Peptides against a protein of PDB entry 5HB3. Designs and how they scored, part 59

Target 1, 150 residues: chain A of PDB entry 5HB3
Amino acid sequence: RQMQDRCMSEYNQRIRNAPEGSIDPFRMACYKIIGRCDLSNRSLDGLQTDVNDWIWLQFNLARETDRSLELAGESYGLAELQASIREIGLKHFPKTAAEDTNGSFGMFFYLQILAGMFEQAIAYLYPFSYVDAVHFAIALTYYGLLRPVD

## One batch from the design tools (peptide; made by RFdiffusion4, then SolubleMPNN)

Design b1_p17_3_s3 (from b1_p17_3, 12 letters changed)
Fold by OpenDDE base, seed 3:
Structure b1_p17_3_s3 (fold): chain B 150 residues (1-150), chain A 17 residues (1-17)
Amino acid sequence: as target 1 above (150 residues)
Amino acid sequence: RKEKLEQTEEQAQKLLA
């Protein structure tokens, strides 16, 4: 609690008072992650990041049950993350194998799996890689995460 | 929510480019 409060204080102070370009982006990232500062902005400005970094951050910032402790005006949980992933998928990932020029279908499948969107993930993967979709479906069923439809 | 989603999409687009 004390550490979090200190992080918030320092974050706010730096955001408001630091000269432009003088803020260490790594430090600010730490404040966001540990102190949960400025949760309305779920990005790491000034850092070179990839999709893995992005999704990792989203999961770290997402909360399901303790929303009352969030300082952000809007709650951000798994449901909101899933909605975001779905929307990103519709706009930025291939819908068919013919549209996939860069093999990016696997990344969207990966994001859906991480977010627990198992049925959707398998359904998405199937037209791109039948064999892989079947294997994942078997595995997910084994662990009770997927129920096959008769 | 819409604005936040747009920001997320923009960020995702940059990551995927």
Scores: peptide ipSAE 0.034, ipTM 0.636, DockQ to the pose 0.038
Fold by OpenDDE base, seed 4:
Formats: sequence, structure tokens, C-alpha cells
Structure b1_p17_3_s3 (fold): chain B 150 residues (1-150), chain A 17 residues (1-17)
Amino acid sequence: as target 1 above (150 residues)
Amino acid sequence: RKEKLEQTEEQAQKLLA
């Protein structure tokens, strides 16, 4: 708790008072990750990040909080992350093989798998790669992660 | 929620570009 409080204090102080360009973005990232500061902004400003960095951050910031203890405005859990991924998919990823110009379908499949959206991930992958979809479906079923739609 | 989603989308778009 003391460390978290210190992180929050330092984060807020630096955001408000530090001269522009003087803040070490890596240090700020540490405060955000460890201190869970400013969860409304789930990005690492000033850092060159990729999709892997982004999704890693989302998972680190997402918490299964008892909804009873968190103020409704600060709740960010798996459900919210899944919703975000779904919406990102609808807007930025190909829906069909015909729409796939950049071969990015695999990334969206990957994001869905990471978020535990297994049924949706398999359904999405199927039209792009039947063989891969079947292999993943078998594996997910083996681990009890895929719920066959009755 | 909408604002958070928009921020996420913007970030994702930047990463996918």
C-alpha cells in the first residue's frame, strides 16, 4: 500500500508539474503499471509500443475487482477488455478473407484468444484458415476451454 | 465507457497502422 500510494503521488506530481519533455516515459510507465495510476488512460505515452505491448498493458491493468468495492467509474476488468477487443475487431480487422489486405486476421485471432474469447476466436479464424481453426478448436476443447454450442 | 472505448480504439489504430 505504501508503495502504491507513493507511486500515485509521484505520478500525479510529475504529470502536473514536470516540464514538458522532462518526464522519463519508462518511469511513468512503471508508475502506471505498479501504482495503477490514471486507469482511464490505458496507454503508455511517449513510448514506441506495438500491439503486444498494448495488450500486455491491458491485461496488467484489468482486475477482477469485486464490483462492490470499486467505484463504478474505475472498474476495468476482463469483460471490459473483451468488449474493447470486440469493438476494435469490428473496426480495424478484416471480417472476411476477401477483406484481408494486410494479413492481420491472425493478430485479431490472437487478441481474442488472449482475452479468453475462444468461441469467437475460432469462429473468426475459420474462414481465413480452416486447418488452423480446426487445430485450435481441438486444442481448446482438450483443455476444456471451448464450449460447443449445443 | 464510451470515452474509454474510443481511447482504446485510437490506440489500437495507431498500433495497427
Scores: peptide ipSAE 0.035, ipTM 0.647, DockQ to the pose 0.038; fails the geometry check
Fold by OpenDDE base, seed 2:
Structure b1_p17_3_s3 (fold): chain B 150 residues (1-150), chain A 17 residues (1-17)
Amino acid sequence: as target 1 above (150 residues)
Amino acid sequence: RKEKLEQTEEQAQKLLA
């Protein structure tokens, strides 16, 4: 808690008072990740990140266990992340195999799997790759993660 | 939640563009 308070203080001070362009984006990222500062802003400004970095950050910030220690209004859980993934999928990923021009369906499948959206992920993957969908379905079922519909 | 979603979408859009 003391560390978090210090992080928040430093974060706020730098955001408000630092000269333009003088803020170390990595340091700010540390405050974000470790101090959980300004969770409403779930981006790392000034850093070049990829999808893996982004999703890793989202999962780290989407915590339920520390909600009691978080400030009111800064809560972001797995459910919200799942909703975000769903919306991102609707807007930025192919819905059918016919729409897939670059094979990006795999990335959306990956994001859904990471987010624990197993049934949706398998359902999504099936029209793109039957074989892969079946294999993942078998594996997920074996480990008790997939809930087959009756 | 809406603001958070919008921000997430914006970030995702940048990464997926």
Scores: peptide ipSAE 0.036, ipTM 0.648, DockQ to the pose 0.039
Fold by OpenDDE base, seed 5:
Structure b1_p17_3_s3 (fold): chain B 150 residues (1-150), chain A 17 residues (1-17)
Amino acid sequence: as target 1 above (150 residues)
Amino acid sequence: RKEKLEQTEEQAQKLLA
C-alpha cells in the first residue's frame, strides 16, 4: 500500500506540474500499472501500442469485483471488459463474410476468446471459417469451456 | 459505464486504423 500511495502521489504531481513534453511515458506507464492510477483512463499515453498491448493492459487493470459490495461505476472487471468487446465488435468488426474486406474477423475472434466469450466467439467465426470454427469448438468442448447444444 | 465505453471505443478505433 505504501508503494501504491507513493505511485499515486507522483503520478498526480507529474500530470499537474510537469512541463509539456518532459514526462517519461514509461515511468507513467509504471505508475498506471503498479500504482493503479487513474483507472478511468485505460491507455498508455506517449507509447506506441497495438491491440495486444491494449488487451494486456485491460486484463491487468481489471479485477474481480463483488458488485454487492461496491458502488456503481467504481468497478472494472471481466464482465465490463466483455461488454466493451461486444460493443467494439458491433461497431468496428465485420458482422458477415460479405462485410469482411480486410480479414479483421480473426482479430475479433481472438479478443472474444481471450475474454472467455467462447460460445459467442465460435458463433461469430462459423460463417467466416467453418473448418476453423469446428476445430476450435472441439478443442474448447474437450477442455470443458464450451457446452454443446443438443 | 457509458463514458468508459466511449473511451474504449476511441482507443479501439485508433488501434484498428
Scores: peptide ipSAE 0.036, ipTM 0.650, DockQ to the pose 0.038

Design b1_p17_3_s4 (from b1_p17_3, 11 letters changed)
Fold by OpenDDE base, seed 3:
Structure b1_p17_3_s4 (fold): chain B 150 residues (1-150), chain A 17 residues (1-17)
Amino acid sequence: as target 1 above (150 residues)
Amino acid sequence: RKEKLEKTLEQAAKLLA
């Protein structure tokens, strides 16, 4: 708690008082990750990041809503993350095999799996890669993560 | 935030291509 409070204080001071363009993006990233500062902005400004960095950050910032004690009164949980992934999918990923131009379907499948959207992930993958969808379905069922529809 | 995500996705797409 003490460390978190200090991080938040330093973060706010720098945001308010630092000249534009003078803030070290790595330092600000540390405050966000460790101090959970400014949770409404779940990105790392001024850094080159990939999809793995993004999803890693989302999971680190996500907390259970009912049990989360956020200093700023903001909440971000798995449900919100899942909603974000759905929105990303609708906007940026192919909906059908016919729309797939660059093979990006695999990344969206991966994001859904990470977010625990197992049934949706398998359903999505099936028209793109039947063999892979079946293999993942078997594995997920074995571990009790997939609930097949009767 | 959406712009950053879009850039990230574009980079990811390039890596997957």
Scores: peptide ipSAE 0.021, ipTM 0.529, DockQ to the pose 0.047; fails the geometry check
Fold by OpenDDE base, seed 1:
Structure b1_p17_3_s4 (fold): chain B 150 residues (1-150), chain A 17 residues (1-17)
Amino acid sequence: as target 1 above (150 residues)
Amino acid sequence: RKEKLEKTLEQAAKLLA
C-alpha cells in the first residue's frame, strides 16, 4: 500500500508538473503497472505497443476487487476486460468471413480465448474455420472450460 | 499462417493503441 501510494503521488506529480517531453514513458509505464495509477487510461502513452503488449497490460491491471469497496470508476476486473474486448471486436474485427480481408479473425479469436470467453470465441471462429473451431471446442471441453449448451 | 497472424496482431495493436 505504501509503495502504491508513492507511485501514485509521483505519477500525478509528473503528469502535472513535468516539462513537455521530459517524461520517461517507461517510468510512467512502471507507475501504471505497479502503482495502478490512472486506471481509466489503460494504454501506455509514448510507447510503441502491439496487441500482445495491450492484452498483457489489461490482465495485469485487471483485479477482482470487492465491488463494495471500490468506487465504480476505479473498478477494473475480468468483466470489464471482456466488455472491452467485445467492443473492440464490434469495431475493428470482421463479423463474417466475407468481411475478412487480412485474416484478422484469428487475433479476435485469440483475445476472446485469453479473456475466458470460450463459448463466444468458438462461435466466432466457426464461420471462419470450421475445422479449427471443432478442434478448439474439443480441447476446451476436455479441460472443462467449454460449457455445453443444453 | 503464423506470419500472417503476427502481422494481423501488429495491425490490431496499432488500432488498440
Scores: peptide ipSAE 0.023, ipTM 0.502, DockQ to the pose 0.060; fails the geometry check
Fold by OpenDDE base, seed 5:
Formats: sequence, structure tokens, C-alpha cells
Structure b1_p17_3_s4 (fold): chain B 150 residues (1-150), chain A 17 residues (1-17)
Amino acid sequence: as target 1 above (150 residues)
Amino acid sequence: RKEKLEKTLEQAAKLLA
């Protein structure tokens, strides 16, 4: 608790008082991850990041909050992450095979799988790759993660 | 924030392509 409070204090102080461009982005990233500072901003500014870095950060910041403890603060859990992935998918990933020029459908499928959106992931993959969708569906069913509709 | 994510996703898509 003391360490977290210190991280928050230092983070806030640096954001407010540090000259522009003088802040080490890696240090700020550490404060965000360890101190959970400014959870409304779930990005690492000043760092070159890819989708893997982004999703890693989202999972690190996401916490299962008991709905009962919803204090007035912004809660970020799995449901919010799933909602974010849905929104990202609608905006940035192909909806049909005809729209897929770069083969990016696989990345969106991967993100959905990581977020536990199994039914949606399979449904999304199906029109792009029928064979792969069936194989993943079988595997997910085997592990009890996909419930086949009778 | 969405804009940064969009750029990251675009960059990632380019890398995966």
C-alpha cells in the first residue's frame, strides 16, 4: 500500500510538474503498471508498442472487481476489456472476407480468444476460414469453453 | 486514446501482414 501510494504521488507530480519531454516514458509506464496510476488512460505514451503490448497492458490493468465494491472510481475489469475489444473490432478489423486486404482477421480472432469471447471469436472466424473455425470450435468444446447449442 | 489504439492496431496489422 505504501509503495502504491508513493507511485501515485510521484506519477502525479511528474505529470503535473515535469517539463515537456523530460519524463522517461519507461518510468511512467512502471508507475502506471505497478501503481495503477491514471487507469482511465490505458496506453503507454512515448513508447513504441504493438498489439501484443497493448493487450498485455489491458490484462495487467484489468481487475475482477466485485460489483459490490464499485466505489465511485472507474472500474476496469474483463467485461470492460471485452467491450473495448468489440469496439476496436467494429472500427478497425474487417467484417467480411471481402474487406480483408491485409489478413488482419487473425489478429482480431486472437484478441477475442484472449479475452474469453469464444463464441464471438468462432462466429467471426467462420466466414474467413471455415476449417480453422471448426478446429477451434472442437478444441474449445473439448475444454468446456464453448457450449454447443443443442 | 482511441486514436493511439487505432495507430497501434494499424502498425500491428502491418507487422502481421
Scores: peptide ipSAE 0.020, ipTM 0.520, DockQ to the pose 0.046; fails the geometry check
Fold by OpenDDE base, seed 2:
Structure b1_p17_3_s4 (fold): chain B 150 residues (1-150), chain A 17 residues (1-17)
Amino acid sequence: as target 1 above (150 residues)
Amino acid sequence: RKEKLEKTLEQAAKLLA
């Protein structure tokens, strides 16, 4: 907790008082990750990040704990992350095979799998790649992660 | 908070194309 408190203090001080352009974005990222500072902003400003960086950050910041136990005073759960992924999917990924122009469906499938949205992921993948969807469904079922319907 | 994500996804989409 001491480290977290220090991170929060430094983070807030720098955001408020540092001259424009003087803040090391990597340092700020460390404060966010370690200190869980400003969880409402789950992005790393000033850094070039990709989808993997983004999703990694989301999972690191996500907590399934009671808000009362959250030291940062803010909480971000898996459900909220899943909602974000759904929203991203609606905006940026093909909904049908006919809409797929660049094969990006795989990335959205991947994001859903990471977020534990297994049933939705399989359902999404099915029209794009039947064989792959079936294989993943079998595997997920085998490991007790997929809830098949009758 | 989603603006940066959108940009990231756009970049990713370009890389996947």
Scores: peptide ipSAE 0.024, ipTM 0.516, DockQ to the pose 0.044; fails the geometry check

Design b1_p17_4_s1 (from b1_p17_4, 8 letters changed)
Fold by OpenDDE base, seed 2:
Structure b1_p17_4_s1 (fold): chain B 150 residues (1-150), chain A 17 residues (1-17)
Amino acid sequence: as target 1 above (150 residues)
Amino acid sequence: SAEEQFEKLLKEHLASL
């Protein structure tokens, strides 16, 4: 908490008082990741990032912390991330095998798995790759992450 | 938004494959 408060203070001071473009983007990233500053903006401005960086950032920011211990407006949990992933899926990924033009279904499956959306992930993957879906289902069941259906 | 950011990055990723 002390570290977070300090980060927030420094972040707010710098964002308000520093000349535009004078703040080290990496430092700002640290304030965001460690200090959880300005979680409404889940981007790293001034940094070259890729899709993997985005994924890493979202999941690191989506913490299962007690929201009561976080500052108002600076809470972001797994549920919100799951919602975002669902929205992304609806907009940018194929719904059926017939819609699959570039094989990107695997990335959406991956995102769902990372987000703990196991049942949905398996259901999604099944029409694209039966064998893979079954294997993942078996594995997830073995580890107690997927509930068997009667 | 986070989704818009992902869209941009996704397009870039797919273009690189």
Scores: peptide ipSAE 0.337, ipTM 0.880, DockQ to the pose 0.723
Fold by OpenDDE base, seed 1:
Structure b1_p17_4_s1 (fold): chain B 150 residues (1-150), chain A 17 residues (1-17)
Amino acid sequence: as target 1 above (150 residues)
Amino acid sequence: SAEEQFEKLLKEHLASL
């Protein structure tokens, strides 16, 4: 808590007082990742990133902590990330095999798996790759992550 | 938004394949 408070204070001070472009983007990234500052902006400004960096960032920021120790504006957990992934799926990924033009379904499956959305992930993958969906379902069931239908 | 950022990065990723 004390560390977070210090990071937040420094972040706010620098954002307010530092000349534009004068702040080290890596330092700002540290404030975001470690200090959980300004989680409404889940990007790393001034840094060249790729899709893997984005994925890494989202999951590192989506931390389930004692929310009583967090400011309301800095609360971001798995539930929020799952909601974001669901929204991304609706907007940017194929919904059916017929809509798949570039094979991007695999990435959305991957995102859902990472987010613990196992049932949804398998259901999504099934029409694209039956064999893969069955294989993953077996594996997830073995590890107790997929609930069998009653 | 985070979603818009992802879209941009996704397009870039797919273009690089």
Scores: peptide ipSAE 0.334, ipTM 0.879, DockQ to the pose 0.720
Fold by OpenDDE base, seed 3:
Structure b1_p17_4_s1 (fold): chain B 150 residues (1-150), chain A 17 residues (1-17)
Amino acid sequence: as target 1 above (150 residues)
Amino acid sequence: SAEEQFEKLLKEHLASL
């Protein structure tokens, strides 16, 4: 708690007092990831990142903390991340096999699996790859993550 | 936004495959 409060204080001080563009983007990333500062902006500005970095960041920022324990004025948990993934899916991924032009359905399936959206992930994958959907459904059922349809 | 950044990164990723 003390470390988080200190990080937040330093972050706020630097944002307010540092000349624009003078702050090391890696330092800002540390404040965001460790200090959970400015969670409304879930990007690493000024850093060269890839899609894997983005995924890593979102899941690290999304913590299952009781809202009562979050010192940060903003709560960001798995539910919010799941909502974001749903929105991303609606905007940027094919909804049907007929809309699939670049084979990106696998990435959205992957995001849903990572976010624990297992039923939705399987349902999404099924029209693109029946065989893969069945295999994943079997595996998820084995681990108790997917409820069999009665 | 995080979503806009993802869109950019997704496009870059798909172009690299």
Scores: peptide ipSAE 0.336, ipTM 0.878, DockQ to the pose 0.756
Fold by OpenDDE base, seed 4:
Order: C-alpha cells, then structure tokens, then sequence
Structure b1_p17_4_s1 (fold): chain B 150 residues (1-150), chain A 17 residues (1-17)
C-alpha cells in the first residue's frame, strides 16, 4: 500500500534525523502500526500505556501475511506472538492452582485464547476452574476452534 | 523485551485490582 510505504519512509527519516524526543509519540505509533516499522521494538515509547494497550499492540503487530508480499520487509506473525505468550506464561503466570497467589490465571487464559492457543488455554484453565474450562471447551468446540477428543 | 514490558504492565494492572 502506498500509505504503508510512505509511513515507512517517513519513519526511517524521522528516526535518523529528528532530535530525540521531538517526534509526536502518537505519530510514531501510527508509523509502527500502519507501516510496521521497527517491529523489534513492540512498544509505544513516550506514551502512557497499560496492559490492555500492550495486548492490543501485540496482536495488531502480529500479521498472518505472506512475507514475500510484506512491504515493510519485517515479519512478525502469529507464531512468533504465540511463542512470546508461551514464554510469558512460563515466567509470569501460575502453572497450578497452588501457585496462584494473585488470581492472574485468567489473564494468561485470555492471552492464550486471543492467540488461538485454544487447546493449551483450556488445559491451562482446567486446574484453576473446572467449570469454566468445560464451558469454554464447549463453546470453542461449537465454533469449530477446539477439536473434540476422539 | 516485549515480555519484560508486559511483566511491568501486568504488575501494575494487578496492583490496581
């Protein structure tokens, strides 16, 4: 897209030539999201963000696109995001109900669902809430997102 | 890293609950 090319060009120019801190952080965010610039830095510098902003950004930056057709030359897909979520889970979320001290298991379940990690999400949720896991499993199965056990 | 950023934000989120 012409817009994406323009964003990429402007982003590169501004990063190199603009004084530090002089660029509107919202504008830079647009370049990152639309132009897919500097995908190695999946943050919005200069902006006050929360966990929801982070989630939104990661999933917007993750694209299921043909790498050969991506104008930005940088690729960050769902697989990479899924890997990141797995890593986050291993490091920052309870693995069992016994480890759950702050009730954060729901957030990790949510992340896994967003990332399409449905089987893993259900398996994760099960020891924390059997009832909820079963209900979600039924729903996911209904939508064809979870394969029933043969 | 993105993961480290999330950790920070997660802590802040949990503290606000």
Amino acid sequence: as target 1 above (150 residues)
Amino acid sequence: SAEEQFEKLLKEHLASL
Scores: peptide ipSAE 0.340, ipTM 0.881, DockQ to the pose 0.699

Design b1_p17_4_s2 (from b1_p17_4, 8 letters changed)
Fold by OpenDDE base, seed 5:
Structure b1_p17_4_s2 (fold): chain B 150 residues (1-150), chain A 17 residues (1-17)
Amino acid sequence: as target 1 above (150 residues)
Amino acid sequence: SAEEQFEKLLKEYLASL
């Protein structure tokens, strides 16, 4: 708690008082990731990142802390991340094999799997690759992660 | 927004494939 309060204080102070561009973006990233400061902004400004970094960031920020103990007014948990991934999927990924021009369906499948959206992931993958969807479904079922629809 | 950033990064990713 004390560390979090300190991080928030330092973060707020730096954002407010530091000249624009003078703050080390890596340091700001640390405040965000470790200190969970300003979770409403889930971007790392001033850093060269790739899609993997973005994914990593989202999952690291989406911590299920007991909502009761998160002094941070913004609860960003798995549910919120899942919602975000769903929205991203609707906007940016192909819905059918016919719409897939670059094989990006795999990335969305991957995102859904990472987010624990197993049923949705399999359902999504099915029209793109029947064989792969079945294989993953079998595996997920074996590990108790997929609820078979009766 | 995080979504906008992802879109940008996704485009870059797809371009690298």
Scores: peptide ipSAE 0.306, ipTM 0.862, DockQ to the pose 0.762
Fold by OpenDDE base, seed 1:
Order: structure tokens, then C-alpha cells, then sequence
Structure b1_p17_4_s2 (fold): chain B 150 residues (1-150), chain A 17 residues (1-17)
């Protein structure tokens, strides 16, 4: 708690007092990730990132603490991330094999797997690649991650 | 927003394919 308070204090001080562009983006990232400062902003400004970095950040910013202690407006956990991924999927990824022009289905499958949405991921992959979907389903089942429908 | 940032990154990713 003391470390978090210190991080918050330093973060606020730097945001208020530092000239624009003078703050090291990596330091700001540390305040966000370690200090959990300004979690309403889930982007890292001034850093070149990719999709992998983005998803990594979302997972790290997701709260691991009991929801009972969180104010309703500040709770961001795995469920919220999964909801976000679902929404992203609906907006930006092909829904059917016929809509797939760039082979981007694999990325959405990957995102769902990372988010622990195993059943949905397999169901999504199936119409694009039957063989791959079956292989992943077998693997996930073997590791106890996929719940077979009784 | 985080979603907007993702959209940007996704576009960049797709362009790299």
C-alpha cells in the first residue's frame, strides 16, 4: 500500500508538473502497471506497441483482487476483458469463413484463447479450420481447460 | 480508449500480413 501511494503521488506530480513529452513513457508505464495509477486509461502513450503488448497490458491491468472490495465503477477483471474481446470480435473480425479475406480469424482465435474463452475460441475456429479446431479441442481437453458438454 | 488503440494496432497487424 505504501508503494502504491508513493507511485500515485509521483504519477500525479509528474502529470501536473512535467512539461509535455518530458516524461519517460516507460516510467509512466511502470506507474500504470506496478502502481496501478490511472487505470481508466488503458493505453500507453508514447510507446510503440503491438497487439501482443496490448493484450499483455490488459491482462496485467485486470484486477486480481476480490470484487467485494472494489467500487463498481473501477472493477476491471477477466470477465470485463472477455466482454471487451467479444465486442472487438463482433466489430473487427470475420464472423464466417465467407467473410474472411485476410486470414485474420487466427488473431481473434488467439485473443480468445489468451482470455481463457476456450469453448468460444474452438467454436469460432471450427468453421474456418475444422482440423485445427479439433486439434486444439483435444489439447485443451487433455489439459482440463475445455469442459465437454455432458 | 483501449478499444480504439486495439483497432489501430489491429489495422497495423493486418497490414503486415
Amino acid sequence: as target 1 above (150 residues)
Amino acid sequence: SAEEQFEKLLKEYLASL
Scores: peptide ipSAE 0.276, ipTM 0.840, DockQ to the pose 0.692
Fold by OpenDDE base, seed 4:
Structure b1_p17_4_s2 (fold): chain B 150 residues (1-150), chain A 17 residues (1-17)
Amino acid sequence: as target 1 above (150 residues)
Amino acid sequence: SAEEQFEKLLKEYLASL
């Protein structure tokens, strides 16, 4: 808690006092990731990032901390990430195999798996690749992550 | 927004495939 408070203080001080563009993007990233500063901005400014970096960042920021200890305004947890992924899916990914023009269904499946949306992920994958969906379903069941519908 | 950033990155990713 003390470290987080220090990070937040330093982050706020630097944002306010540092000339634009003078802040080391990596340092800002550290404040974001370690200090959980300014979680409303879930991007790393000034860094060349790819989709994997974005994914990594979202999952690192989406920490289930005890809601009781987080100041009410800056809670970003797994539930919020899952909601975001659902929205992304609805907007940007094919819903059916017929809509799949770019083969992007795999990325959305991957995002759902990472977010722990296992049932939804399998259900989504099934119409695109039956074999893969079955294999993943078996694996997830083996690890206790997929509840078989009784 | 984070979603817009993802969209951009996704487009770049798809273009690389």
Scores: peptide ipSAE 0.303, ipTM 0.862, DockQ to the pose 0.728
Fold by OpenDDE base, seed 3:
Structure b1_p17_4_s2 (fold): chain B 150 residues (1-150), chain A 17 residues (1-17)
Amino acid sequence: as target 1 above (150 residues)
Amino acid sequence: SAEEQFEKLLKEYLASL
């Protein structure tokens, strides 16, 4: 808690006092990832990143922590990430096979799986590729992550 | 926003497929 408070203080101080564009983006990334500062902004500006970096960041920021140990406004867990992924799905991914123009359904399926949205992921994938959906359903069931059909 | 950044990165990802 004390370390988190100090990180937040330093982060805010740098934002306020540093000349525009002078802050090292990697340092800011450290404040965000390690210090959990400014979690309302879940992006790393000024860094060259790819989709894998984005995924890594979101899941690292979405820590399952005791909210009592988090500073006000700096709590972010898996539930919030799942909500974000749902919204991303609504905005950026095909809803049906007929809407699929670029084959991006696999990425959304991947995001849902990573976020533990297993039932939703399988349901989503099935109309795009029933073979893959069945294979993943079998695997998820094997690991106890998907409830078998009654 | 994180979503806006994802949109950009998604486009780049799709272009790389």
Scores: peptide ipSAE 0.310, ipTM 0.868, DockQ to the pose 0.805

Design b1_p17_4_s4 (from b1_p17_4, 8 letters changed)
Fold by OpenDDE base, seed 1:
Structure b1_p17_4_s4 (fold): chain B 150 residues (1-150), chain A 17 residues (1-17)
Amino acid sequence: as target 1 above (150 residues)
Amino acid sequence: SAEDQFSKLLEEALAKL
């Protein structure tokens, strides 16, 4: 708690008082990731990032913090991340094989798997690659992550 | 939004393929 409070204080002080461009973007990233500062902005300004960096960041920020312990009223957990992934899927990924022009369906499948959306991931993959969907379903079932519909 | 940022990054990644 003391460390988080210190991080929040330092983060707020730097944002308000530091000249533009004078703040080390890596330090700011540390405040966000470790200190969970300003979670409403889930981006790293001033850093060159790619899709993998974005994915990594979202999953690291998505912590089941006991809502009671987060002094900052904004909780970002797995449920919020799953909701975000659903929205991304609706807007930016093909819904059918006929809409797939660049093979991006695999990325959305990957995001759903990472977020623990196993049933939805398999259902989504099935029309794009039947064989892969079946193989993943078998594997997920073996590890107890997919419940067969009775 | 985080979604908009992802969309931009995704487009950039796909353009490199």
Scores: peptide ipSAE 0.254, ipTM 0.830, DockQ to the pose 0.696
Fold by OpenDDE base, seed 3:
Structure b1_p17_4_s4 (fold): chain B 150 residues (1-150), chain A 17 residues (1-17)
Amino acid sequence: as target 1 above (150 residues)
Amino acid sequence: SAEDQFSKLLEEALAKL
C-alpha cells in the first residue's frame, strides 16, 4: 500500500506539473504496470505497440488482488477483462462461419481461452472448425478446465 | 476505451495479413 501510494503521488505530480511531451513514456508505463496508476486508461501512451502488447498489458493489469487493497477507482480484475473481450467479440469478430471473410475467428477464440472463458471459446469455435473444437474440448476436459456435459 | 484501442490494433494487425 505504501508503495502504491507513492507511485500514485508521483504519477499525479508528473501528469499535472511536467511540461507537455517531456514525460518518459517508459516511466509512465512503469507507473501503470507496477503502480497500477490510472487503470481507467489501459494503454501505453507514447509507445508504439501492437495487438500482442495490448493482450499482454490487459492480462497483467487484470490481477486477482482484492479490490479492497487497491486505491479507490484503480481496480481492474479478470471479470472486467472478460467483459471487455465479450464486447470486442460482439463488435469485431464473426459470429458465424458465414460471416467469416478474413479468418479472424481464431484470434477471438485465442482471447477467450486466455481469459479462461473455456466453455464459450469451444462453443464459438465449433461452427468454424468442428475437429479443432472437439480436440480442444478433450484437452480442456483432461486438465479439468472444461466440465463434461451431464 | 480498451475496446477502441484493441479495435485499432486489430485492424492494423489484419492489414498485415
Scores: peptide ipSAE 0.262, ipTM 0.834, DockQ to the pose 0.717
Fold by OpenDDE base, seed 2:
Structure b1_p17_4_s4 (fold): chain B 150 residues (1-150), chain A 17 residues (1-17)
Amino acid sequence: as target 1 above (150 residues)
Amino acid sequence: SAEDQFSKLLEEALAKL
């Protein structure tokens, strides 16, 4: 708590008082990741990032924080991340094999798996790659992550 | 939004493939 409070204080002070461009973007990233400051903005400004960085950031920020301990009014958890992934899927990924032009279905499958959306991920993958979907389904079932339909 | 940011990054990633 003390560390978080300090991070928030420093973050707020720097945002308000620092001349534009004088703030180390890496430091700001640390405040966001470690201090969970300003979680409404889930971007790392001033840093060159790629899709992998984005994925990493979202999953690191989407911690199951015991709502009771988060004094931070904004809760960003797995549910919110899952919602974001669903939205991304609807907008940016092929819905059917016929719509797949660039083979990007694998990325969406990957995102769903990372987010624990196992049933949806398998269902999504199935029309693109039957064999892969079956293999993943077997594996997920083995580890107790997918409930077999009786 | 996070989704918009991802979209941009995804497009950039796909353009490199």
Scores: peptide ipSAE 0.266, ipTM 0.838, DockQ to the pose 0.717
Fold by OpenDDE base, seed 4:
Structure b1_p17_4_s4 (fold): chain B 150 residues (1-150), chain A 17 residues (1-17)
Amino acid sequence: as target 1 above (150 residues)
Amino acid sequence: SAEDQFSKLLEEALAKL
């Protein structure tokens, strides 16, 4: 708690008072991750990032716990992340195999799996790769993450 | 937005394929 509060204080002070580009981007990243500051902006400014970094950040910032138990003033949970992933899927990923020109369906499948959207993930993968969808369905069922129909 | 951020990064990633 003390560390988090300190991070919040430092982040707020620096973001308001420091000239643009004068702050160490790694330090600011630490404040965001540890202090959970400015969760409305889930990016690492001043750092060269890729899609993997984005994925890592989103899942590290997301909390599964009840918002009422959050120590930080800002909250970002799994539900919000799942909603974001759904929106990303609607906008940026193929809906059918016929629309798949670059093989990006796997990335969206991966995102859904990471977010615990198992039923949706399997349903999505099925038209692209029947065999893989079945294999994943079996595995998810084995781990109790996918409920078989009675 | 997070979606916009991802979109940009996704486009960059796809461009490398």
Scores: peptide ipSAE 0.264, ipTM 0.834, DockQ to the pose 0.708

